Peptides against a protein of PDB entry 3V4L. Designs and how they scored, part 51

Target 1, 386 residues: chain A of PDB entry 3V4L
Amino acid sequence: GQPLAKDKVALLIGNMSYWEHPKLKAPLVDVYELTNLLRQLDFKVVSLLDLTEYEMCNAVDEFLLLLDKGVYGLLYYAGHGYENFGNSFMVPVDAPNPYRSENCLCVQNILKLMQEKETGLNVFLLDMCRKRNDYDDTIPILDALKVTANIVFGYATCQGAEAFEIQHSGLANGIFMKFLKDRLLEDKKITVLLDEVAEDMGKCHLTKGRQALEIRSSLSEKRALTDPVQGAPCSAEALVRNLQWAKAHELPESMCLKFQCGVHIQLGFAAEFSNVMIIYTSIVHKPPEIIMCDAYVTDFPLDLDIDPKHANKGTPEETGSYLVSKDLPKHCLYTRLSSLQKLKEHLIFTVCLSYQYSGLEDTVEEKQEVNVGKPLIAKLDMHRGL

## One batch from the design tools (peptide; made by RFdiffusion4, then SolubleMPNN)

Design b1_p11_6_s1 (from b1_p11_6, 6 letters changed)
Fold by OpenDDE base, seed 1:
Structure b1_p11_6_s1 (fold): chain B 386 residues (1-386), chain A 11 residues (1-11)
Amino acid sequence: as target 1 above (386 residues)
Amino acid sequence: METKLVSYSTD
């Protein structure tokens, strides 16, 4: 019979906005497009951008809580990275210059923990460099991995080589994701799918002799990302997994705010990623005696590090949101919350209505405080260890 | 604009 997954769970991390290292661009597009493809494959996807070391550790811990016997686990990472002695290290955005293994996440440690969960399939897609870090003299003595015969690594590049993105005047994928996305929905054994991606990438004249896909696999079974999820959740663990994933993707409900002047504001929310939300405001009713009015959002929690200069924009693109802008209502003011993983408290903020009456020179302000609870990834309480 | 390859290397 066709193999069945007990469930399918993916963690996607895209690091771009490094503090002490060169900034990247492609991980934004790559995580977004891969999220949409994995959702079509019935994966429960957590998608995270720009994580610190602590935030990456917590994201991996939450991902491991979703894993169980026969579950398919997929980890995708796009960002800076290195490989020492066959150990792959993902570099957080807060990593010092130079970084060492103590500042980074070891993929083989994550694999060990996934093997303890008796997973049905472990897929690692690593869109990072595999050069040696000469500043890291640590030889990780990893315990011997269990022989589970269910592991697949897709490395964007060969050992000791670099991974690349294409920068031009617009958004573009990394080299690996550019070819992976075209085949990801194919009903093929995952190693066969990745081999076809390797052949397609091998035709790329830009990266010929600089980047080549490496497949490392112990996969003894014909397992595919297309393998159907086994029926209704029949275990308590499957119900908990479904509830935990649902919490991490719950948006606040849209609100209609009514001001004393008779102006009505629609407040709406959209997810770009599991840790990135767009707030949008629109005027839905205005009394005729009010000639001009605008609705601004302000007074956000300090943990979110929101620059007011980037808030309340006339377009999603002016906030740095280029991907979801087609799905957003038009004629709003837009604010992008890009660090929801940092939110320790409820998301409380102020909606400020600024307006002018016909025949009055002075602008009037009315304010309403809004509490939307913990949106998206902020419901997982990733900070409970600090 | 010229298509530029950007390495994911920090070196």
Scores: peptide ipSAE 0.387, ipTM 0.869, DockQ to the pose 0.847
Fold by OpenDDE base, seed 5:
Structure b1_p11_6_s1 (fold): chain B 386 residues (1-386), chain A 11 residues (1-11)
Amino acid sequence: as target 1 above (386 residues)
Amino acid sequence: METKLVSYSTD
């Protein structure tokens, strides 16, 4: 019969806004496009941008809680990285210069923990460099791995080689995602799908002799990303997994705020990623005696590190949101919250209405505090312990 | 604008 997944879970991490290292661009687009494709494949997807070491550790721990016997697990990473002694290290955005293994996440340690869960398939997609880090002399004492026949690595490049992105005036993919996205929905064994991606990359004149996909697999079974999820899981474990995933994807409900002057504001929310939310405001009713009227959001929690210069923009693109702008209402003011993982408390903020009456020179202000609870990934409390 | 390849190397 066709193999069945007990469930399908993916963690996607895109690091681009490094503190002490060159900034990247493609991880934004690559994580977004891969998220949409994996959702069409019935994956439960957590998508995260720009994580610190501590935030990456917590995201991996929460992902491992969703894994169980016969579950398909997929980890994607795009960012800086290195490979020492056959161990792959993902570099967090807060990594020092130079970084060492103690500042980074070892993929083989994550693999060990995934093997303990008896997963039905483990897929690692690593869009990072595989050059040696000469500042790291640490040989990781990896505990003995279990012998399992359900692991697939797709490395964006060969051992000792670099991964690349395409930079131009617009948005573009990394080289790996550029070819992976065209094949990902095909009903093929995952190793056969990745071999076709490797052949397509091998035809790319830009990266010929610079980057080539490497596949490492122990997969003895015919398993595909298209394999159906086992129907209505009556297990308590599957209910817990579904609830935990749903908790990390719950948006605040749209609100209609009414001010004393008779102005009505619509307040809405959209997810760009599991840790990135757009707030949008629009004036839906204005009395005729009010000649000028603006509504803006302010007084955000300090943990979110929101620069007011990037808040309340006339377009989503002016906030740095280029991917979801087509799906947002038009003629709003937009604010992008890009660090929801940092939120320790409820998201409380102020909606301020500034307006002027006909025949009065003085501007009037009304304020309303809004509490929307913990949106998206902030419900997981990834900062519990700091 | 010219298409530039950018390495994910930190060197």
Scores: peptide ipSAE 0.395, ipTM 0.875, DockQ to the pose 0.838
Fold by OpenDDE base, seed 2:
Structure b1_p11_6_s1 (fold): chain B 386 residues (1-386), chain A 11 residues (1-11)
Amino acid sequence: as target 1 above (386 residues)
Amino acid sequence: METKLVSYSTD
């Protein structure tokens, strides 16, 4: 019969905004497009941008809690990385210069923990460099991996080589994602699908002799990303997993705020990623005696590091949100919260209405505090270890 | 504009 997955879970990490290293651009688009494709494949997807070492560790721990016997696990990473002694290291955004193994996440350690969960399939898609880090002389003493015939690595590049993005006059994918996205929905064994992606990338004149996909697999069964999920979640563990994922993806409900002057504001929320949310405000009712009226959001929790200069923009694109702008309502003010993983408390902020009456020169302000609880990834309490 | 490849290397 066709193989069945008990469930399908993916963690996607895109690191771009490095503190001590060159900034990247493609991981934004790559994580977003891969999220949408994996959702069409019935994956439960957690998508995270710009994680510190601590935040990456917690994201991996939460991902491992979603894994169980016969579950398909997929880890995608796009960012800086290196390979020492056949061990792959993902570099967090707060990594020092130079970084070492102690500042980075070892993919083979994650694989060990996934094997302890008795997963049905383990897929690693690593869109990072595989050069040796000469500043790290540490030989990781890895415990012997179990012999599980269910592991697939898709490396964006060969051992000792670089991964690349295409910088053009707009948003562009990394080289690996550019070819992967065209094949990912095909009903093929995952190793056959990746081999076709390798052939397509090998035709690209830009990357010839610079980047080539490497496939490392122990996969003995015909497993595909298209494999259906087994039945209704009838086990207590499947219900817990579904609830945990749903919590990490619950947006605040849209609200209608009423001010004393008779102005009504619509406050709405949109997810760009599991840790990135857009807040938008629009004036839905204005008394005729009010000639000018604007609604700003302010007083965000300090943990979110929101610069007021980047808040309350006339377009989503002015906030740095280029991907979800088509799905957002027009004629709003937009604010992008890009670090929801840092939120320890409830998201409490102020909606400030500034307005002017006909025949009065003085601007009037009214304020309302809004508590939306813990949005998206902030519900997982990724801070429980502090 | 010329298509530029940018490495994910930190070197």
Scores: peptide ipSAE 0.393, ipTM 0.874, DockQ to the pose 0.801
Fold by OpenDDE base, seed 4:
Structure b1_p11_6_s1 (fold): chain B 386 residues (1-386), chain A 11 residues (1-11)
Amino acid sequence: as target 1 above (386 residues)
Amino acid sequence: METKLVSYSTD
């Protein structure tokens, strides 16, 4: 019969905004596009950008809590990385220069933990370099992996080689995602799908002799990303997993704020990623006596590191939100919260209305505090596990 | 505009 997944869970990490290393661009697009494709494949997707070492560890731990017997687990990573002695290391955004294995996440350690969950399929898609790090002479003594025959690695490049992105005047994919996205929805054994992606990438003149997809697998069954999820969650664990995932993707409800002057503001929320939310404000009613009014958001929790220079923009793109702008209301002020994983408390902020009356030169301000609880990933108490 | 490949290498 066709294999069934008990459930399907994906963690996607895109690291771009490195502190001590070259900044990347493609991981933004790649994580977003892959999220949308995996959602069409009935994956529960957690999508995270720009994680520190601590935040990456917590994201992996939360991902492992979503895994269970017969669950399909997919880990995608796009960012800096290296490979020493056949161990793949994902480099966090806060990694020092030079970094070592102690500053990085070992993919084979994650695989070990996934094997302890008795997963139905383990897929790793690693869009990172596989060059040796000569500053790290640590030979990780990894325990022998279990022979589970359900493992697939898609490496964006071969051993000792580099992975690349395409930089041009707009948003572009990394080389791997550029070809992967065109085939990801195909009802094929995952190793066959990746082999076809390797052939397509091999036709790319830009990367010929620079980057080639490597497939490493021990997959004894015909498993595909298209494999149907086993019907209604019948176990307590499946219900808990569904609730945990739903909790991590719950947006605040849109609010209509009413000010004393009679101005009404619509406050809305949109998810770009599991840790990235757009807040938008619009004037929905203005008394005729008020000639001008602006509604801006301020007084965010310090843990979010919100630069006021990037808040309250006239376009989503000016906030750095290029992917969801088409789905947002027009004629708003936009603020991008890109670090929701740092939020320990409720998201409380101020909506400030600045306005002028007809025939008065003086600007008047009214303020309302808004508590939206813990949005998206901030509902996962990622900090409680340590 | 010329399409530039950018390595994910830190070197």
Scores: peptide ipSAE 0.380, ipTM 0.870, DockQ to the pose 0.829

Design b1_p11_6_s2 (from b1_p11_6, 7 letters changed)
Fold by OpenDDE base, seed 1:
Structure b1_p11_6_s2 (fold): chain B 386 residues (1-386), chain A 11 residues (1-11)
Amino acid sequence: as target 1 above (386 residues)
Amino acid sequence: MEVKLVSYSTD
């Protein structure tokens, strides 16, 4: 019979906005497009951008809580990285220059923990460099991995080589994701799918002799990302997994705010990623006596590090949101919350209505405080470990 | 427009 997954869970991390290292661009597009493809494959996807070491550790811990016997686990990472002695290290955005293994996440440690969960399939897609870090003299003595015969690594590049993105005037994928996305929905054994991606990438004249896909696999079974999820959740663990994933993707409900002047504001929310939300405001009713009015959002929690200069923009693109802009209502003011993983408290903020009456020179302000609880990834309380 | 390859190396 066709193999069945007990469930399918993916963690996607895209690091771009490094503090002490060169900034990247492609991970934004790569995580977004891969999220949409994995959702079509019935994966529960957590998608995270720009994580610190602590935030990456917590994201991995939450991902491991979703894993169980026969569950398919997929980890995708796009960002800076290195490989020492066959150990792959993902570099957080807060990593010092130079970084060492103590500042980074070891993929083989994550694999060990996934093997303890008796997973049905472990897929690692690593869109990072595999050069040696000469500043890291640590030889990780990893315990011997269990022989589970269910592991697949897709490395964007060969050992000791670099991975690349193409930077031009627009958004573009990394080299690996550019070819992976075209085949990801194919009903093929995952190692066969990745081999076809390797052949397609091998035709790329830009990266010829610089980047080549490496497949490392112990996969003894014909497992595919297309393998159907086994029926209704029949275990308590499957119900908990479904609830935990649902919490991490719950948006606040849209609100209609009514001001004393008779202006009505629609407040709406959209997810770009599990840790990135767009707030949008629109005027839905204005009394004729009010000639001009605008609705601004302000007074956000300090943990979110929101620059007011980037808030309340006339377009999603002016906030740095280029991917979801087609799905957003038009004629709003837009604010992008890009660090929801940092939110320890409820998301409380102020909606400020600034307006002018016909025949009055002075601008009037009315304010309403809004509490939307913990949106998206902020519901997982990733900070409870410190 | 010139297509630039950007490495994911920090070196």
Scores: peptide ipSAE 0.384, ipTM 0.860, DockQ to the pose 0.809
Fold by OpenDDE base, seed 2:
Structure b1_p11_6_s2 (fold): chain B 386 residues (1-386), chain A 11 residues (1-11)
Amino acid sequence: as target 1 above (386 residues)
Amino acid sequence: MEVKLVSYSTD
């Protein structure tokens, strides 16, 4: 019969905004497009941008809690990385210069923990460099991996080589995602699908002799990303997993705020990623005696590091949100919260209405505090270890 | 427009 997955879970990490290293651009687009494709494949997807070492560790721990016997696990990473002694290291955004293994996440350690969960399939898609880090002389003493015939690595590049993005006048994918996205929905064994992606990448004149996909697999069964999920979630563990994922993806409900002057504001929320949310405000009712009226959001929790200069923009694109702008309502003010993983408390902020009456020169202000609880990834309490 | 490849290397 066709193989069945007990469930399908993916963690996607895109690191771009490095503190001590060159900034990247493609991981934004790559994580977003891969999220949408994996959702069409019935994956439960957690998508995270710009994680610190601590935040990456917690994201991996939460991902491992979603894994169980016969579950398909997929880890995608796009960012800086290195390979020492056959061990792959993902570099967090707060990594020092130079970084070492103690500042980074070892993929083979994650694989060990996934094997302890008795997963049905383990897929690693690593869109990072595989050069040796000469500043790290640490030989990781890895415990012997169990012999599980269910592991697939898709490396964006060969051992000792670099991964690349294409920079042009607009948003572009990394080289790996550019070819992967065209094949990912095909009903093929995952190793056959990746081999076709390798052939497509090998035809690209830009990457010839610079980047080539490497496939490392122990996969003995015909497993595909298209494999259907087994039945209704009838086990207590499947219900817990579904609830945990749903919590990490619950947006605040849209709200209608009423001010004393008779102005009504619509406050709405949109997810760009599991840790990135857009807040938008629009004036839905204005009394005729009010000639000018604007609604701003302010007083965000300090943990979110929101610069007021980047808040309350006339377009989503001015906030740095280029991907979800088509799905947002027009004629709003937009604010992008890009670090929801840092939120320890409830998201409490102020909606400030500034307005002017006909025949009065003085601007009037009214304020309302809004509590939306813990949005998206902030519900997982990724801070429980502090 | 010239398509530039940018490495994910930190070197």
Scores: peptide ipSAE 0.384, ipTM 0.867, DockQ to the pose 0.760
Fold by OpenDDE base, seed 5:
Structure b1_p11_6_s2 (fold): chain B 386 residues (1-386), chain A 11 residues (1-11)
Amino acid sequence: as target 1 above (386 residues)
Amino acid sequence: MEVKLVSYSTD
């Protein structure tokens, strides 16, 4: 019979806004496009941008809680990285210069923990460099791995080689995602699918002799990303997994705020990623005696590190949101919250209405505090222990 | 548009 997944879970991490290292661009697009494709494949997807070491550790721990016997687990990473002694290290955005293994996440340690869950399939997609880090002489004492026949690595490049992105005036993919996205929905064994991606990459004149996909697999079974999820498992474990995923994807409900002057504001929310939310405001009713009227959001929690210069923009693109702008209402003011994993408390903020009456020179202000609870990934409390 | 390849190397 066709193999069945007990469930399908993916963690996607894109690091680009490094503190002490060169900034990247493609991880934004790559995580977004891969998220949309994996959702079409019935994956439960957590998508995260720009994580610190501590935030990456917590994201992996929360992902491992969703894994169980016969579950398909997929980890994607795009960012800086290195490979020492056959161990792959993902570099967090807060990593020092130079970084060492103690500042980074070892993929083989994550693999060990996934093997303890008896997963039906483990897929690692690593869009990072595999060059040696000469500043790290540490040999990781990896505990003995279990012998399992359900692991697949797709490395964006060969051992000792570099991964690349395409930079131009617009948005573009990394080289790996550029070819992976065209094949990902195909009903093929995952190792056959990745081999076709490797052939397509090998035809790319830009990266010929610079980057080539490497596949490492123990997969003895015919398993595909298209394999159906086992129909509604009445297991307590499946219910817990579904609730935990739903908790990390719950948006605040749209609100209609009414001010004393008779102005009505619509307040709405959209997810760009599991840790990135767009707030949008629009004036839906204005009395005729009010000649000028603006509504803006302010007084955000300090943990979110929101620069007011980037808030209340006339377009989503002016906030740095280039991917979801087509799906947002037009003629709003937009604010992008890009660090929801840092939110320790409820998201409380102020909606300020500034307006002027006909025949009065003085501007009037009304304020309303809004509490929307913990949106998206903030419900997981990934900062617990700091 | 000029297409530039950028390495994910930190070197």
Scores: peptide ipSAE 0.384, ipTM 0.866, DockQ to the pose 0.818
Fold by OpenDDE base, seed 4:
Structure b1_p11_6_s2 (fold): chain B 386 residues (1-386), chain A 11 residues (1-11)
Amino acid sequence: as target 1 above (386 residues)
Amino acid sequence: MEVKLVSYSTD
């Protein structure tokens, strides 16, 4: 019969905004496009950008909590990375220069933990370099992996080689995602799908002799990303997993704020990623006596590190939100919260209305505090120590 | 448009 997944869960990490290393661009697009494709495949997707070491560890731990017997687990990573002694290391955005294995996440350690969950399929898609890090002489003594015959690695490049993105005047995919996205929805054994992606990438003149897809697998069954999820969640664990995922993707409800002057503001929320939310404000009613009014958001929690220079923009693109702008209301002020994983408390902020009456030169201000609880990934309490 | 390949290497 066709294999069934008990459930399907994906963690996607895109690291771009490195502190001590070259900044990347493609991981933004790649994580977003892959999220949308995996959602069409009935994956529960957690999508995260620009994680520190601590935040990456917590994201992996939360991902492992979503895994169980017969669940399909997919980990995608796009960013800086290296490979020492056949161990793949994902580099967090806060990694020092030079970094070592102690500053990075070992993919084979994650695989070990996934094998303890008795997963139905483990897929790793690693869009990172596989060059040796000569500053890290640590030989990780990894325990022997279990023989589970359900493992697939898609490496964006071969051992000792580099992975690349295409930088041009616009948004572009990394080389791997550029070809992967065209085939990801195909009802094929995952290793066959990746082999076809390797052939397509091999035709790319830009990367010929520089980057080639490597497939490492121990997959004894014909498993595909298209494999149907086993019907209604019948176990307590499946219900808990569904609730945990839903909790991590719950947006605040849109609000209509009414000010004393009679101005009404619509406050809305949109998810770009599991840790990235857009807040938007619009004037929905203005008394005729008020000639000008602006509604801006301020007084965010310090943990979010919101630069006021990037808040309250006239376009989503001016906030750095290029992907969801088409789905947002027009003629708003936009603010991008890109670090919701840092939020320990409720998201409380101020909506400030600045306005002028007809025939008065003086600007009047009214303020309302808004509490939206814990949006998106902030509900997982990733900071509560395991 | 000039297409630049950017390595994910830190070197």
Scores: peptide ipSAE 0.353, ipTM 0.846, DockQ to the pose 0.802

